# Ledger of designs, part 47: peptides against a protein of PDB entry 5CWW

Target 1, 194 residues: chain A of PDB entry 5CWW
Amino acid sequence: VPKLQGPFDFDLNPEDEQDDEVELKDIYVIGEKPRVADLMRGEEEELEMMKEDQHNGLSLNIICLLSTSGQVKICLDIDGVEAQWLPPRSKNKRLFAPPPEPPSLLTFQTFDTLKPAEVTPDGWPMFSEDATSPYSFYVTHPAGITYISLTPWVFRLESELQSDSEAGTEFRIDLLAKGQGSERDRIFTQTRTQ

## One batch from the design tools (peptide; made by RFdiffusion4, then SolubleMPNN)

Design b2_p14_6_s2 (from b2_p14_6, 5 letters changed)
Fold by OpenDDE base, seed 2:
Structure b2_p14_6_s2 (fold): chain B 194 residues (1-194), chain A 14 residues (1-14)
Amino acid sequence: as target 1 above (194 residues)
Amino acid sequence: MKVFRLEDDDEVYF
């Protein structure tokens, strides 16, 4: 039986530590780019034709969290998710292995999709996928629909993760996080018919 | 299809 993944520790930015009371309403997960080389192991001739498409994604999982306020947190799974299996019901409980350290999620970006006047206590904002891009999605709320694209930074982040130079990678990732953020466009606004 | 559950305000499971 697959084990549920988690709990996850959130590495929050110091600016996000003030939001410990944020009621989450939805979660959207963008999986890592398919390791076609690992899947096509022994089919090296077909792998050469698919090499062009292997460059078009992030090697990390992206976890998007959505609050009642319409705040979106973009988290990165840096440790990577290995498929965990529930141990077979074998009588040898290693009664003394420390629990594995919980996997950490790095908060990469936080941003609002709603204006303060659009937030309602009974609001249930939801994610929905974009059929045109795995790195784009919509936030739907009774006040409107916001398009979100991660494309401005995803490919730059992947280029940094693939760089052989560990020196200054953290600084370059921090500059990416603080730089050109996710694109946000309010594609629909519900007019309150007075 | 991964099924995510928010069980408590601090714990994300998938």
Scores: peptide ipSAE 0.025, ipTM 0.481, DockQ to the pose 0.028
Fold by OpenDDE base, seed 1:
Structure b2_p14_6_s2 (fold): chain B 194 residues (1-194), chain A 14 residues (1-14)
Amino acid sequence: as target 1 above (194 residues)
Amino acid sequence: MKVFRLEDDDEVYF
């Protein structure tokens, strides 16, 4: 029986620790790029045709969290999602294995999609997929629709993760996080009909 | 450990 994954610990920036009551309304998960080489192990002829698509994604899962305030948190699963199996019902409970450390999610970016005057207590902001890119999505709220694209940093992050140099990877990722953020465009604003 | 709950107090498991 597969085990559900979680709970996840959020490595929140110390600045994000002050909002102890961020009510989440939606979650959007962008899976890691398919490891076509691992999937096609034994189908070397089909691997050659798919080499062009191997460059088009991030090797990490991206977890987008949406709050009632329309704040979006972009989190990265650095540890990766491994398929966990429920331990066999063996009669020997090892009474003293510490629980495994919960997997951590690195908060990469935090940003607002709504103005403070657009936030409503009964507002349910939701994610919606972009049919044109797995790294783009919409935040839909009664006040309007915001387009979001992760494309400005995703491919740069992937190039850093594929670098043979472990030294300074954390620093390069921090520079990417502080650099060109996610693209945000308010594509629709609900005009209050007076 | 901040457990983000969706409205039903359910722990977000992926």
Scores: peptide ipSAE 0.027, ipTM 0.455, DockQ to the pose 0.031
Fold by OpenDDE base, seed 5:
Structure b2_p14_6_s2 (fold): chain B 194 residues (1-194), chain A 14 residues (1-14)
Amino acid sequence: as target 1 above (194 residues)
Amino acid sequence: MKVFRLEDDDEVYF
């Protein structure tokens, strides 16, 4: 039986720690790029043909959280989530392993898709996939639709993660987070019929 | 569609 993943600890920016009671409405998960080299073991000729496509993704999972206010948090799974299975019902008491430390999620970006005047108590903002890109999605809410693209930073982050230099990786990731953010375009606005 | 409620402990499950 698969185990639920979590709880997750959020490494929030100190500015995001002041969000008293953020009611989450939706979650969107972008999986890590497939480890084609591990999957194609013994198919080295096909692996050489697929090397061009190995550049087309992030080696980390991306977790997008959506609040009632239409705020989007983009989190990175740095530790990586392996498929956990419930232990077999074997009667052997390992009753004293400390629980594993919860996996942490690094908050990479936070941004609003709604203006304060567009937020409604009955509003249920939701994610929707983009059929053209795994790193693009829509936020749909009663006030309109916002297109979001992570492509401005995803491939740069991947290039940093693939660098053989551990020295200054944290600083380079922080510069990417503070640099060119996610693209945001309000593709539809609901006209309030007066 | 998984709806997560933050019940009183800041724990997110997915």
Scores: peptide ipSAE 0.027, ipTM 0.470, DockQ to the pose 0.029
Fold by OpenDDE base, seed 4:
Structure b2_p14_6_s2 (fold): chain B 194 residues (1-194), chain A 14 residues (1-14)
Amino acid sequence: as target 1 above (194 residues)
Amino acid sequence: MKVFRLEDDDEVYF
């Protein structure tokens, strides 16, 4: 039986710790790029044709969280969400193994899609997919629609993850997070008819 | 451990 993935611990930036009361309204998950090399073990000829497509995505899952305030948190699954199967009902539950530490989600970016004057307590902002890119999506709220693209950093992050140097990966990711952030464009604003 | 709940006290599992 597949186990539900989670719970996840959020490695929130200390700046994001102040919002303990952030009511989430939606979640959007961008799956890791298919590890074609692992899937095609034994079909080396087809692997060569798919090598070009292997460069077209992130080897990590991206979890986007959306609050009532229209704040978007972009989280990275660094540990990798392996398909957790419920352990086979082995009669020997070692009654004393501490539960595995929950997988952590690295908060990569936090940003607002709404102005404070657009936030409503009963607001239900929602994600919607972009049909043209898995790394782009929209946040829809009654006050407007915001386009979001992760493309400015996703491919750079992938290039860093594919680097043979594990040393300083966290630092390089932090530099990417502080660098060119996600693209954000308010493509629609609802005119408050007075 | 911040458990984000969608309205019904449910842990966000995906």
Scores: peptide ipSAE 0.024, ipTM 0.458, DockQ to the pose 0.032

Design b2_p14_6_s3 (from b2_p14_6 with A1M S2K D11E)
Fold by OpenDDE base, seed 5:
Structure b2_p14_6_s3 (fold): chain B 194 residues (1-194), chain A 14 residues (1-14)
Amino acid sequence: as target 1 above (194 residues)
Amino acid sequence: MKVEKLEDDDEVYF
C-alpha cells in the first residue's frame, strides 16, 4: 500500500511569506536527468558523447508551485523524494525507530507572473510545458501568458552538484539563488474590453 | 530570499 507523503518542509522561504496564506493552484515537475551510466551499460562510446554535452540538465528534480495570485515558487528536491510504501505487517514489534525527518524542498526562486490589477479571486493560473526545452515552460492565466526559462542557472547549479566537495554545497546553492534568476517574458496580454 | 514582485506600473518587459 502506498504511504501518504508530506507535509514537505520548505527551506529558504522568504520571511514575508506566511506559507499559510498562499493558495496553490498548480504544480509542475521537471524530472532529473537520467543517470546515463546506469542506462548505457555496454555502450561506452555513446556514454562519452553524452557526458560532453554540457546541456544534459540537472541531476535534481525541480518542483514548481503556482498560486492563485500567479506567483511561482521554484523548489529543488535535494534529498531525492522516493516513493514510500507501508511496511508489511510483520508481527515483530521492531522498536520505535524515530519518525523519519519530513522531506525538505529547497526554495531556489520566487517571482510574480501577474500584476496586482491582473489578480482575480477566482483566478486559475496553470503551467504548460515547452516542447522545445525541458527547462522552459508557460504560465497561462486569463489576463495573459508568461514564458519562463530556468536555463540561466540550471547548468551552473549542475556544475556545483558535480563537485567532489560536499562541504558548503547548501551555501553555494544559496549564492546561486541570490544571483541571476530565471528568465521571464510576457508573450501575450489579454486586452480588457472596457 | 527576495520575492521578485510586479507592480501595476511595471512595463511587462521582464
Scores: peptide ipSAE 0.246, ipTM 0.803, DockQ to the pose 0.342
Fold by OpenDDE base, seed 4:
Structure b2_p14_6_s3 (fold): chain B 194 residues (1-194), chain A 14 residues (1-14)
Amino acid sequence: as target 1 above (194 residues)
Amino acid sequence: MKVEKLEDDDEVYF
């Protein structure tokens, strides 16, 4: 039986955002690249070819959250939020294990896809995939369509995650977040008939 | 971290 996941703690949230007030309308998950090193345990030759492909994507899951206002929050699953299944009812519930700390999502970027005048109370923005890239997607709202690409930072982040220095990963991610963010492009705007 | 807000007057130069 699937376990309900959450609550999620969001790290690096903007100070100005009361997370409690954001009505989420959609979620888009970009799964981590297959850990080729773990899958290819025994095929050394294929491992070398896959190491050269720095373009094979991010080793972290990316969780994109979309609010009613058309705000997108890009979160990184640092802790590896796997699909939690209810443990088989082992009779020995250690009743006294502290609840595991809620999984934390690292907020990498937050941006609007709608102008204030385009926001509607009944707005239902939705994600849709880009068939050409796993790290690109669209936000569709009645007011417009926005293309989003994570490609400007994803591969740089992966390079940092593959560095032998586990120390300071969060700091390096914060530096990346302050650098070149996601590409955002309004590909269509619905003209309000005045 | 700063939210990249859009304003009504923003020319949608992404």
Scores: peptide ipSAE 0.246, ipTM 0.800, DockQ to the pose 0.340
Fold by OpenDDE base, seed 3:
Structure b2_p14_6_s3 (fold): chain B 194 residues (1-194), chain A 14 residues (1-14)
Amino acid sequence: as target 1 above (194 residues)
Amino acid sequence: MKVEKLEDDDEVYF
């Protein structure tokens, strides 16, 4: 049985976001790139060729949250939230281990996909994958469809995470978040026939 | 961070 994970703490939230008002409707998870070194154990020549491929995905999980208002929050799993399973019912309840600290998510970007006039109380926006890219997806709402791509920053972030300097990683991520954000494109708008 | 909000007068293309 999967273990219930959470609550999650959100780091670097915007000061103006009252988290208390956001009704979430959907979640989209982009899994971390598998460690090529773990998959290619024994094939050093193919490993070198794959290191030269500049399209190496992000080594962190990305968690996208979608609200009723069509707001998207892009979160990074810095701590590496592994899928936890409930231990089999072995009789030895370790009654005294403090609960593990809740995993933290780093809020990287927050943006709207709907205009204020497009937001409806009964609106149910949903994520859908892009079959052409692991770092692109769609938000579908009755008012329209928005394409989103994380590619403008994902590869830059990976380059920073691969740097030998642990010192200032958070600061460099904050600078990336303040830079060129995710691509957004409204590919379809539903015309209200009056 | 800053929330990238949309306004009613914003262009359809971002």
Scores: peptide ipSAE 0.244, ipTM 0.803, DockQ to the pose 0.338
Fold by OpenDDE base, seed 1:
Structure b2_p14_6_s3 (fold): chain B 194 residues (1-194), chain A 14 residues (1-14)
Amino acid sequence: as target 1 above (194 residues)
Amino acid sequence: MKVEKLEDDDEVYF
């Protein structure tokens, strides 16, 4: 039986997040690319060819959260939130394991996709995938459609995660977050017929 | 970190 996951803690939240209950409307998950090295254990020749593709993606799950206002929050799963299953009803309840700490998500970026005048109280923005890129997606709202691409930072982040120095990873991620953010492009705007 | 907010006068292309 699948276990309900959460609550999640959010690390490095924007300072401008007032405790306003951000009503989330949708969630989009970009799964980590399988470590080619772990899958190709025994196929060394294919491993070399795939190492040359510097576009191997991110070794972390990305969790995108979408609010009613069209605000997107890009979160990184640093702790590796795996699908949890309810333990089988075996009589040996290890009654004494402290509940695992709630998994923390690192907020990497938060941005709007709608102007204030486009936000509606009954708005239901939704994510949709881009079939051409695993790191690109669309936000669809009645006011318009916004294309989003994580490609400007994903490969840089992966390069930092592959560095032998575990020390200061959070600091390096913060530096990347302050750099060139996600690409945003409004591909369609619904003309308000006056 | 800061929220990258949009204003009503912002260009539609980012």
Scores: peptide ipSAE 0.243, ipTM 0.801, DockQ to the pose 0.323

Design b2_p14_6_s4 (from b2_p14_6, 4 letters changed)
Fold by OpenDDE base, seed 5:
Structure b2_p14_6_s4 (fold): chain B 194 residues (1-194), chain A 14 residues (1-14)
Amino acid sequence: as target 1 above (194 residues)
Amino acid sequence: MKVFKLEDDDEVYF
């Protein structure tokens, strides 16, 4: 039987620590790029042809959280999530191993998709996929639709993660987080007919 | 994916 993933510890920016009361409405997950070399073991000729496509993704899972306020948090799974299974019902009481430490999620970016005047208590903002890009999605709310693209930073982050230089990786990732953020475009606004 | 907020702990499970 599959085990639910979590709990997750959020490595929040100190400015986001006031969000303990944020009601989440939706979650969108972008999986890590497939390790084609591990999948194509014994098909080295086809692997050489697919090398161009191996550069087209992030080696980390991205977890997008959406609040009632229309705030989006972009989190990175640094530890990686393996498929957990409930232990077989074996009657052997092997002594309490301490529970594994919960996996941590690094908060990479936080931003609003709604204006304060568009937020409603009965509002249910939702994610929807973009059919053209795995790193793009929409936030849909009764007040309108916002397009989001992670493309401005995802491939730069991947290039940093693939760098043989451990020295200053944290500083370079912090510069990417503070740099050019996710693209945001309000593609539709619902006109309140008075 | 379905978010389960447990009513008694602010732990998010998915």
Scores: peptide ipSAE 0.026, ipTM 0.426, DockQ to the pose 0.028
Fold by OpenDDE base, seed 2:
Structure b2_p14_6_s4 (fold): chain B 194 residues (1-194), chain A 14 residues (1-14)
Amino acid sequence: as target 1 above (194 residues)
Amino acid sequence: MKVFKLEDDDEVYF
């Protein structure tokens, strides 16, 4: 039986340590780019045709969290998800190895999709996928629809992760996080009919 | 379809 993934520890940015009980309403997960090389092990001729598509994604999972307030947190799974299986119900009491440390999620960006005047207690903002890009999605709320694109930083982050230079990687990632953030466009606004 | 459960204690499960 596959084990559920989690719990995850959130490495919150110190700016996001506001003890606001952020009621989460939805989760959107962008999977890591397919390791086509690992999947096509022994099909080296077909692998050459798919090399062009292997350059177009992040080697990390992205976890997007959406609050009642319409705040979006973009988290990165740095530890990576290995498929965990529930241990077989074998009667051998292997002494409880301490549970593995929960995988950590690095909070990369936090931003609002709603104005404070658009937030409603009964509001249920939801994610929806973009059919044109795996790194784009919509936040739908009764006040309107916001388009979000991660494209401005995803490919830059991938280029840093593929760099052989460990020196200053943390600083370059911090500059990416503080740099050009996710694109946000309010594509629809619901006019309150008075 | 991955079923995500948000629990009240900031624990996210996939």
Scores: peptide ipSAE 0.026, ipTM 0.440, DockQ to the pose 0.028
Fold by OpenDDE base, seed 3:
Structure b2_p14_6_s4 (fold): chain B 194 residues (1-194), chain A 14 residues (1-14)
Amino acid sequence: as target 1 above (194 residues)
Amino acid sequence: MKVFKLEDDDEVYF
């Protein structure tokens, strides 16, 4: 039986520490790119044909969190989630292994999809998938629909993660986070018919 | 440890 992953520690920027009471309404997870080399172990001839497509994704999981206010937090799983399995029901509970440290999520970007005047206490913003891109999604709220694309930075981040230089990776990721952020387009606005 | 809660008192597990 797979173990549920979590709890997660959020590595929050000190500026995000003031939002102690953000009620979350939805979560959207974009999985890491499939390691085709690990899946095709023994089919080396087919692996050569798929090498061109193996570059089209991020090697990290992306966790998107959506608040009641329509704020989206984009978090990166840098530590990587190993599939944890519930220990077999065998009678030797290692009663003395400390629980593993909770995996940390890096907050990469925070942004609003709603104006303060569009936020309602009864508002339930939700994620929905884009059928055309694994790195795009919609935020749907009673006030309207916002398209979001992570494509402006995802492939740049992947190129930095694949660099042979561990030195300054954190600094390069911080520069990417402060650089060109996610694309946001308000594709629909609900006109309040008075 | 800041735990974001969905409306049920449960830790965010995915």
Scores: peptide ipSAE 0.026, ipTM 0.426, DockQ to the pose 0.032
Fold by OpenDDE base, seed 4:
Structure b2_p14_6_s4 (fold): chain B 194 residues (1-194), chain A 14 residues (1-14)
Amino acid sequence: as target 1 above (194 residues)
Amino acid sequence: MKVFKLEDDDEVYF
């Protein structure tokens, strides 16, 4: 039986700790790129054809969270969301194993898609996919539509994750987070007809 | 451990 993944612990930036009451309205998950090398173990000839596509994504899951305020949090699953199967009901529950620590989600970026004057208590902002890129999506709210692209950093992050140097990976990720953020474009604004 | 709820009492599980 598949186990639902979670609960996740959010490694929130200290600036995001102040919003204890962020009501989430939607979630958008971008899966990790398929580890073709692990899937094709024994089909080395087909692996060579798929090496070109191995460069086309992030080896981490991205979890996008959307609040009622239209705030988007981009979280990275660094620990890897392994498909948790409910352990077979082995009668030997080690009654004393501490529960595994919940997997952590690194908050990579936080940003608003709505102006404070556009936020409504009954607002239900939603994600919608971009058909052209798995790393792009829209936030739709009655006040308008915001395009979001993760492309500016996703491939750089992947290049850092594929680097043989574990040393300073966290620092390089932090530098990427503080660097060129997600692209955000307000493609539509609903004019309040007064 | 911040559990985000989408509605009253639902834990966000993926």
Scores: peptide ipSAE 0.026, ipTM 0.421, DockQ to the pose 0.032

Design b2_p14_7_s1 (from b2_p14_7, 5 letters changed)
Fold by OpenDDE base, seed 3:
Structure b2_p14_7_s1 (fold): chain B 194 residues (1-194), chain A 14 residues (1-14)
Amino acid sequence: as target 1 above (194 residues)
Amino acid sequence: SPRVTRLPSSSSTP
């Protein structure tokens, strides 16, 4: 039985401690790429093709959060969601490993999909997937539709994570976060017929 | 014509 993971400790940047209760409306999860090496314990040829494809997905889970205001937060699960299986009810007195600490989510990027004049108190923006890429999605609101793509940074982040140096991973992620942001394009705007 | 308006990145520069 998959254990419900949570609560997540959000390492929110202390400067975002503005007490504005960000009312979340939707969550979109992009799962980590499957560990091909663990799945393909027999087909060396498919492993070579997947290594040559520089378009291999991210080894981290991505958690996208959407507020009533149309703000998107892109969070990374750096500690890795080890699938915490509930220990099988086998009677053997294996010492209860302390409940593993909840995974820390790093806020990688924050951006708006709505203009201030488009925000409504009763607004209910929603995520929807892009069938063409797991790293692209849409935010739909009555005011309009915004296309979002994580592709400008996700593959660069994966390349950095695959480097043998665990030291400075957080620093390299911070540099990438400050670099090229997610693609954000308003594909449709609802004209208010006054 | 769908006006593709690039919303400015609110990069909160520290």
Scores: peptide ipSAE 0.016, ipTM 0.562, DockQ to the pose 0.046
Fold by OpenDDE base, seed 2:
Structure b2_p14_7_s1 (fold): chain B 194 residues (1-194), chain A 14 residues (1-14)
Amino acid sequence: as target 1 above (194 residues)
Amino acid sequence: SPRVTRLPSSSSTP
């Protein structure tokens, strides 16, 4: 179980500073793929299985936030990457290291799962996992169920993060954020019984 | 029949 090490400083885009108190109702975390180096300390057989899965997923934690309105924010834990590139700082217990700054979350995508007419003040949308993919999930609301898949971009993002060329990585990530959105399919809509 | 309604992509990219 990945421990959510909150608090997260959301660099909420100042455009998302709309006066709408985004009341968060649920959080869904997709943990980073296990590092091959961490597996190399285990059985060689587990390493081969993970190498054959060319679709090993993202090396970043993904944090999904769900509001009362059914808005989903897909956030990436980028500081997790920087901390990975820093050579393991020798565990010299600086007893007085300031508490690590909360990890910065990059909002990668924002989208709605409800129509404005489906939003209710007492609505409590919730996440649920997809047993078939770690990068797919459902948003359940009394008005309906929406399937979400991150697969259109997650593997491409990983390919960019693993590219030998640091040059232009940020630009390519920005293009991915602006380009291929997450897949969203309303799989069930509740009929209002009059 | 469950209407699979593709919701419009409101991509508010930051």
Scores: peptide ipSAE 0.010, ipTM 0.549, DockQ to the pose 0.055
Fold by OpenDDE base, seed 5:
Structure b2_p14_7_s1 (fold): chain B 194 residues (1-194), chain A 14 residues (1-14)
Amino acid sequence: as target 1 above (194 residues)
Amino acid sequence: SPRVTRLPSSSSTP
Protein backbone atom coordinates (compact mmCIF):
# COMPACT_ATOMS: atom_id res chain seq x y z
CA VAL B 1 0.00 0.00 0.00
CA PRO B 2 1.68 3.26 -1.02
CA LYS B 3 1.72 5.38 2.13
CA LEU B 4 0.20 8.77 1.44
CA GLN B 5 3.29 10.91 1.86
CA GLY B 6 2.24 14.24 3.38
CA PRO B 7 1.71 16.80 4.67
CA PHE B 8 5.16 17.98 3.64
CA ASP B 9 6.53 20.75 5.79
CA PHE B 10 8.39 22.88 3.30
CA ASP B 11 11.36 24.33 5.08
CA LEU B 12 11.05 27.28 2.77
CA ASN B 13 14.12 29.32 3.61
CA PRO B 14 12.66 32.17 5.74
CA GLU B 15 14.78 34.67 3.76
CA ASP B 16 12.79 33.84 0.63
CA GLU B 17 9.87 36.09 1.69
CA GLN B 18 9.33 36.30 -2.09
CA ASP B 19 8.35 32.60 -2.11
CA ASP B 20 5.19 33.20 0.00
CA GLU B 21 3.74 34.97 -3.07
CA VAL B 22 4.28 31.86 -5.24
CA GLU B 23 0.94 30.21 -5.94
CA LEU B 24 1.64 26.49 -6.50
CA LYS B 25 -0.42 24.79 -9.25
CA ASP B 26 1.01 21.26 -9.45
CA ILE B 27 3.25 18.72 -7.68
CA TYR B 28 5.25 15.88 -9.27
CA VAL B 29 6.91 13.16 -7.13
CA ILE B 30 9.74 10.89 -8.26
CA GLY B 31 9.93 7.96 -5.84
CA GLU B 32 13.23 6.72 -4.40
CA LYS B 33 14.91 3.66 -5.87
CA PRO B 34 13.94 0.62 -3.77
CA ARG B 35 16.72 -0.51 -1.43
CA VAL B 36 18.62 -3.65 -2.47
CA ALA B 37 17.92 -5.02 1.02
CA ASP B 38 14.15 -4.65 0.51
CA LEU B 39 14.45 -6.34 -2.91
CA MET B 40 16.34 -9.30 -1.35
CA ARG B 41 13.14 -10.04 0.60
CA GLY B 42 11.15 -10.28 -2.64
CA GLU B 43 11.44 -12.62 -5.62
CA GLU B 44 14.99 -12.73 -7.12
CA GLU B 45 13.50 -12.05 -10.60
CA GLU B 46 12.65 -8.40 -9.78
CA LEU B 47 16.27 -7.92 -8.63
CA GLU B 48 17.63 -8.89 -12.06
CA MET B 49 15.32 -6.45 -13.91
CA MET B 50 16.44 -3.58 -11.63
CA LYS B 51 20.15 -4.46 -12.13
CA GLU B 52 19.70 -4.15 -15.90
CA ASP B 53 18.58 -0.55 -15.43
CA GLN B 54 22.22 0.61 -15.78
CA HIS B 55 21.20 3.94 -14.26
CA ASN B 56 21.08 3.48 -10.50
CA GLY B 57 18.25 5.80 -9.46
CA LEU B 58 18.43 8.21 -6.54
CA SER B 59 17.92 6.79 -3.02
CA LEU B 60 15.91 9.94 -2.11
CA ASN B 61 12.40 11.00 -3.08
CA ILE B 62 12.31 14.05 -5.37
CA ILE B 63 9.41 16.50 -5.08
CA CYS B 64 8.90 18.96 -7.93
CA LEU B 65 6.75 22.05 -7.30
CA LEU B 66 5.23 24.14 -10.12
CA SER B 67 3.96 27.73 -9.75
CA THR B 68 1.49 29.76 -11.85
CA SER B 69 4.51 31.61 -13.30
CA GLY B 70 6.00 28.32 -14.59
CA GLN B 71 8.73 28.28 -11.93
CA VAL B 72 9.87 24.79 -10.94
CA LYS B 73 11.41 23.96 -7.56
CA ILE B 74 13.24 20.64 -7.21
CA CYS B 75 13.13 19.45 -3.59
CA LEU B 76 14.86 16.44 -2.02
CA ASP B 77 13.49 14.38 0.87
CA ILE B 78 16.58 14.31 3.11
CA ASP B 79 15.02 12.08 5.79
CA GLY B 80 15.88 9.21 3.46
CA VAL B 81 19.57 10.06 4.03
CA GLU B 82 19.23 10.05 7.81
CA ALA B 83 17.58 6.63 7.62
CA GLN B 84 20.82 5.25 6.11
CA TRP B 85 22.91 6.68 8.96
CA LEU B 86 20.54 5.68 11.76
CA PRO B 87 21.67 2.34 13.20
CA PRO B 88 18.95 -0.27 12.59
CA ARG B 89 16.39 0.49 15.30
CA SER B 90 16.57 -2.39 17.75
CA LYS B 91 13.23 -4.21 17.21
CA ASN B 92 12.41 -4.50 20.93
CA LYS B 93 11.64 -0.99 22.20
CA ARG B 94 7.91 -0.33 21.90
CA LEU B 95 8.83 3.29 22.40
CA PHE B 96 5.80 5.17 21.21
CA ALA B 97 7.52 6.43 18.11
CA PRO B 98 6.67 10.11 18.18
CA PRO B 99 4.39 10.86 15.24
CA PRO B 100 6.69 10.66 12.23
CA GLU B 101 8.22 14.10 11.92
CA PRO B 102 7.15 15.57 8.59
CA PRO B 103 9.82 14.91 5.98
CA SER B 104 12.36 17.71 5.73
CA LEU B 105 12.56 18.98 2.15
CA LEU B 106 15.74 20.54 0.81
CA THR B 107 15.33 22.87 -2.19
CA PHE B 108 18.08 21.70 -4.54
CA GLN B 109 17.27 23.76 -7.68
CA THR B 110 14.87 26.49 -8.81
CA PHE B 111 14.33 27.47 -12.47
CA ASP B 112 11.79 29.00 -14.86
CA THR B 113 10.00 27.31 -17.79
CA LEU B 114 8.31 30.51 -19.06
CA LYS B 115 9.56 33.92 -20.18
CA PRO B 116 8.11 36.90 -18.25
CA ALA B 117 6.00 37.86 -21.31
CA GLU B 118 4.44 34.34 -21.41
CA VAL B 119 3.26 34.43 -17.76
CA THR B 120 -0.52 34.92 -17.42
CA PRO B 121 -2.57 35.29 -14.20
CA ASP B 122 -4.96 32.55 -15.33
CA GLY B 123 -2.14 30.24 -16.45
CA TRP B 124 -2.39 26.68 -15.12
CA PRO B 125 0.87 24.85 -15.86
CA MET B 126 0.86 21.06 -15.33
CA PHE B 127 3.44 18.27 -15.00
CA SER B 128 3.44 15.13 -17.13
CA GLU B 129 5.74 12.10 -17.03
CA ASP B 130 8.28 11.04 -19.66
CA ALA B 131 8.14 7.34 -20.56
CA THR B 132 11.88 7.37 -21.46
CA SER B 133 13.17 8.17 -17.95
CA PRO B 134 11.75 8.48 -14.41
CA TYR B 135 14.01 11.55 -13.99
CA SER B 136 12.56 13.41 -16.99
CA PHE B 137 9.19 15.17 -17.32
CA TYR B 138 7.26 17.89 -19.18
CA VAL B 139 5.75 21.19 -18.07
CA THR B 140 2.69 22.09 -20.16
CA HIS B 141 1.43 25.70 -20.20
CA PRO B 142 -0.89 27.54 -22.68
CA ALA B 143 2.25 29.34 -23.98
CA GLY B 144 4.18 26.10 -24.66
CA ILE B 145 5.69 22.79 -23.52
CA THR B 146 9.09 22.47 -21.79
CA TYR B 147 11.08 19.25 -21.42
CA ILE B 148 12.96 18.87 -18.11
CA SER B 149 15.66 16.32 -17.29
CA LEU B 150 17.32 15.82 -13.88
CA THR B 151 19.80 13.27 -15.31
CA PRO B 152 22.75 15.76 -15.46
CA TRP B 153 23.03 15.67 -11.64
CA VAL B 154 20.85 12.83 -10.18
CA PHE B 155 23.36 10.01 -10.75
CA ARG B 156 26.26 12.10 -9.45
CA LEU B 157 24.25 12.98 -6.35
CA GLU B 158 23.53 9.28 -5.74
CA SER B 159 27.26 8.50 -6.04
CA GLU B 160 27.98 11.13 -3.37
CA LEU B 161 25.23 9.79 -1.06
CA GLN B 162 26.68 6.26 -1.33
CA SER B 163 30.24 7.41 -0.64
CA ASP B 164 31.58 6.34 2.79
CA SER B 165 33.64 9.54 2.93
CA GLU B 166 31.81 11.90 5.30
CA ALA B 167 34.61 14.41 4.76
CA GLY B 168 33.69 16.91 2.04
CA THR B 169 30.29 15.37 1.12
CA GLU B 170 28.45 18.64 1.89
CA PHE B 171 30.96 20.58 -0.20
CA ARG B 172 30.59 18.18 -3.15
CA ILE B 173 26.75 18.33 -2.94
CA ASP B 174 26.93 22.16 -2.88
CA LEU B 175 29.13 22.03 -5.99
CA LEU B 176 26.52 19.80 -7.69
CA ALA B 177 23.69 22.23 -6.79
CA LYS B 178 25.69 25.23 -8.14
CA GLY B 179 27.17 23.39 -11.13
CA GLN B 180 25.21 21.52 -13.78
CA GLY B 181 21.55 22.51 -13.61
CA SER B 182 18.67 20.42 -14.90
CA GLU B 183 18.27 20.24 -18.67
CA ARG B 184 15.49 22.59 -19.90
CA ASP B 185 14.34 22.54 -23.52
CA ARG B 186 11.26 24.30 -24.92
CA ILE B 187 9.87 21.69 -27.36
CA PHE B 188 6.73 23.64 -28.36
CA THR B 189 5.77 27.34 -28.32
CA GLN B 190 2.22 28.48 -28.96
CA THR B 191 2.19 31.28 -31.53
CA ARG B 192 -0.25 33.98 -30.48
CA THR B 193 -2.31 34.48 -33.58
CA GLN B 194 -2.61 38.23 -33.57
CA SER A 1 9.56 21.80 -36.81
CA PRO A 2 9.06 23.20 -33.29
CA ARG A 3 12.27 25.09 -32.56
CA VAL A 4 13.83 23.73 -29.40
CA THR A 5 14.94 26.97 -27.76
CA ARG A 6 17.16 26.63 -24.73
CA LEU A 7 15.88 28.98 -22.09
CA PRO A 8 18.74 31.03 -20.64
CA SER A 9 19.97 29.62 -17.34
CA SER A 10 18.25 31.70 -14.72
CA SER A 11 21.17 33.06 -12.72
CA SER A 12 20.90 31.36 -9.37
CA THR A 13 20.82 34.31 -7.06
CA PRO A 14 23.57 33.47 -4.54
Scores: peptide ipSAE 0.017, ipTM 0.566, DockQ to the pose 0.055
Fold by OpenDDE base, seed 4:
Structure b2_p14_7_s1 (fold): chain B 194 residues (1-194), chain A 14 residues (1-14)
Amino acid sequence: as target 1 above (194 residues)
Amino acid sequence: SPRVTRLPSSSSTP
């Protein structure tokens, strides 16, 4: 059953404190891929199809936020990480689970899809999926279309999340955030007919 | 030819 996730607590990078004025126009969610280990409890046939998907997708939900300015924020659902590190809570304590804490979202990357001269006050950029990759999408604005791919980092992040080494995971994630930006290519630019 | 313009990565100022 897809859990309605929300409200989200945004751990905005402190550099994003200037974003108090960011009017969001669209949201794009990339759902977590099931772990191969979780599929081992299911039918063997689904496991073979997932083995051919050599690219184990990210075991975290990715939330992409799009502002009027064409700024994209890539957020990660970190509660998915904590739930993985917490030893499986013994099924037997009927203790009133405190209301599930709102999922913590980590802002992983922030980038623009528009040039300053392309930003309009009435701009309504929108996300659209890429049929060829779950980790790629488009931002469509009247000024143009930008292709975005998370593939430069998503598989590396998944490798870190699958590592048994808890030590330095945060540091390695921070290095990934700083080192390998999302691919961002303007595939179409609307020529202003002067 | 569609001008693929690579937008500059928002340099996170170190």
Scores: peptide ipSAE 0.017, ipTM 0.558, DockQ to the pose 0.055

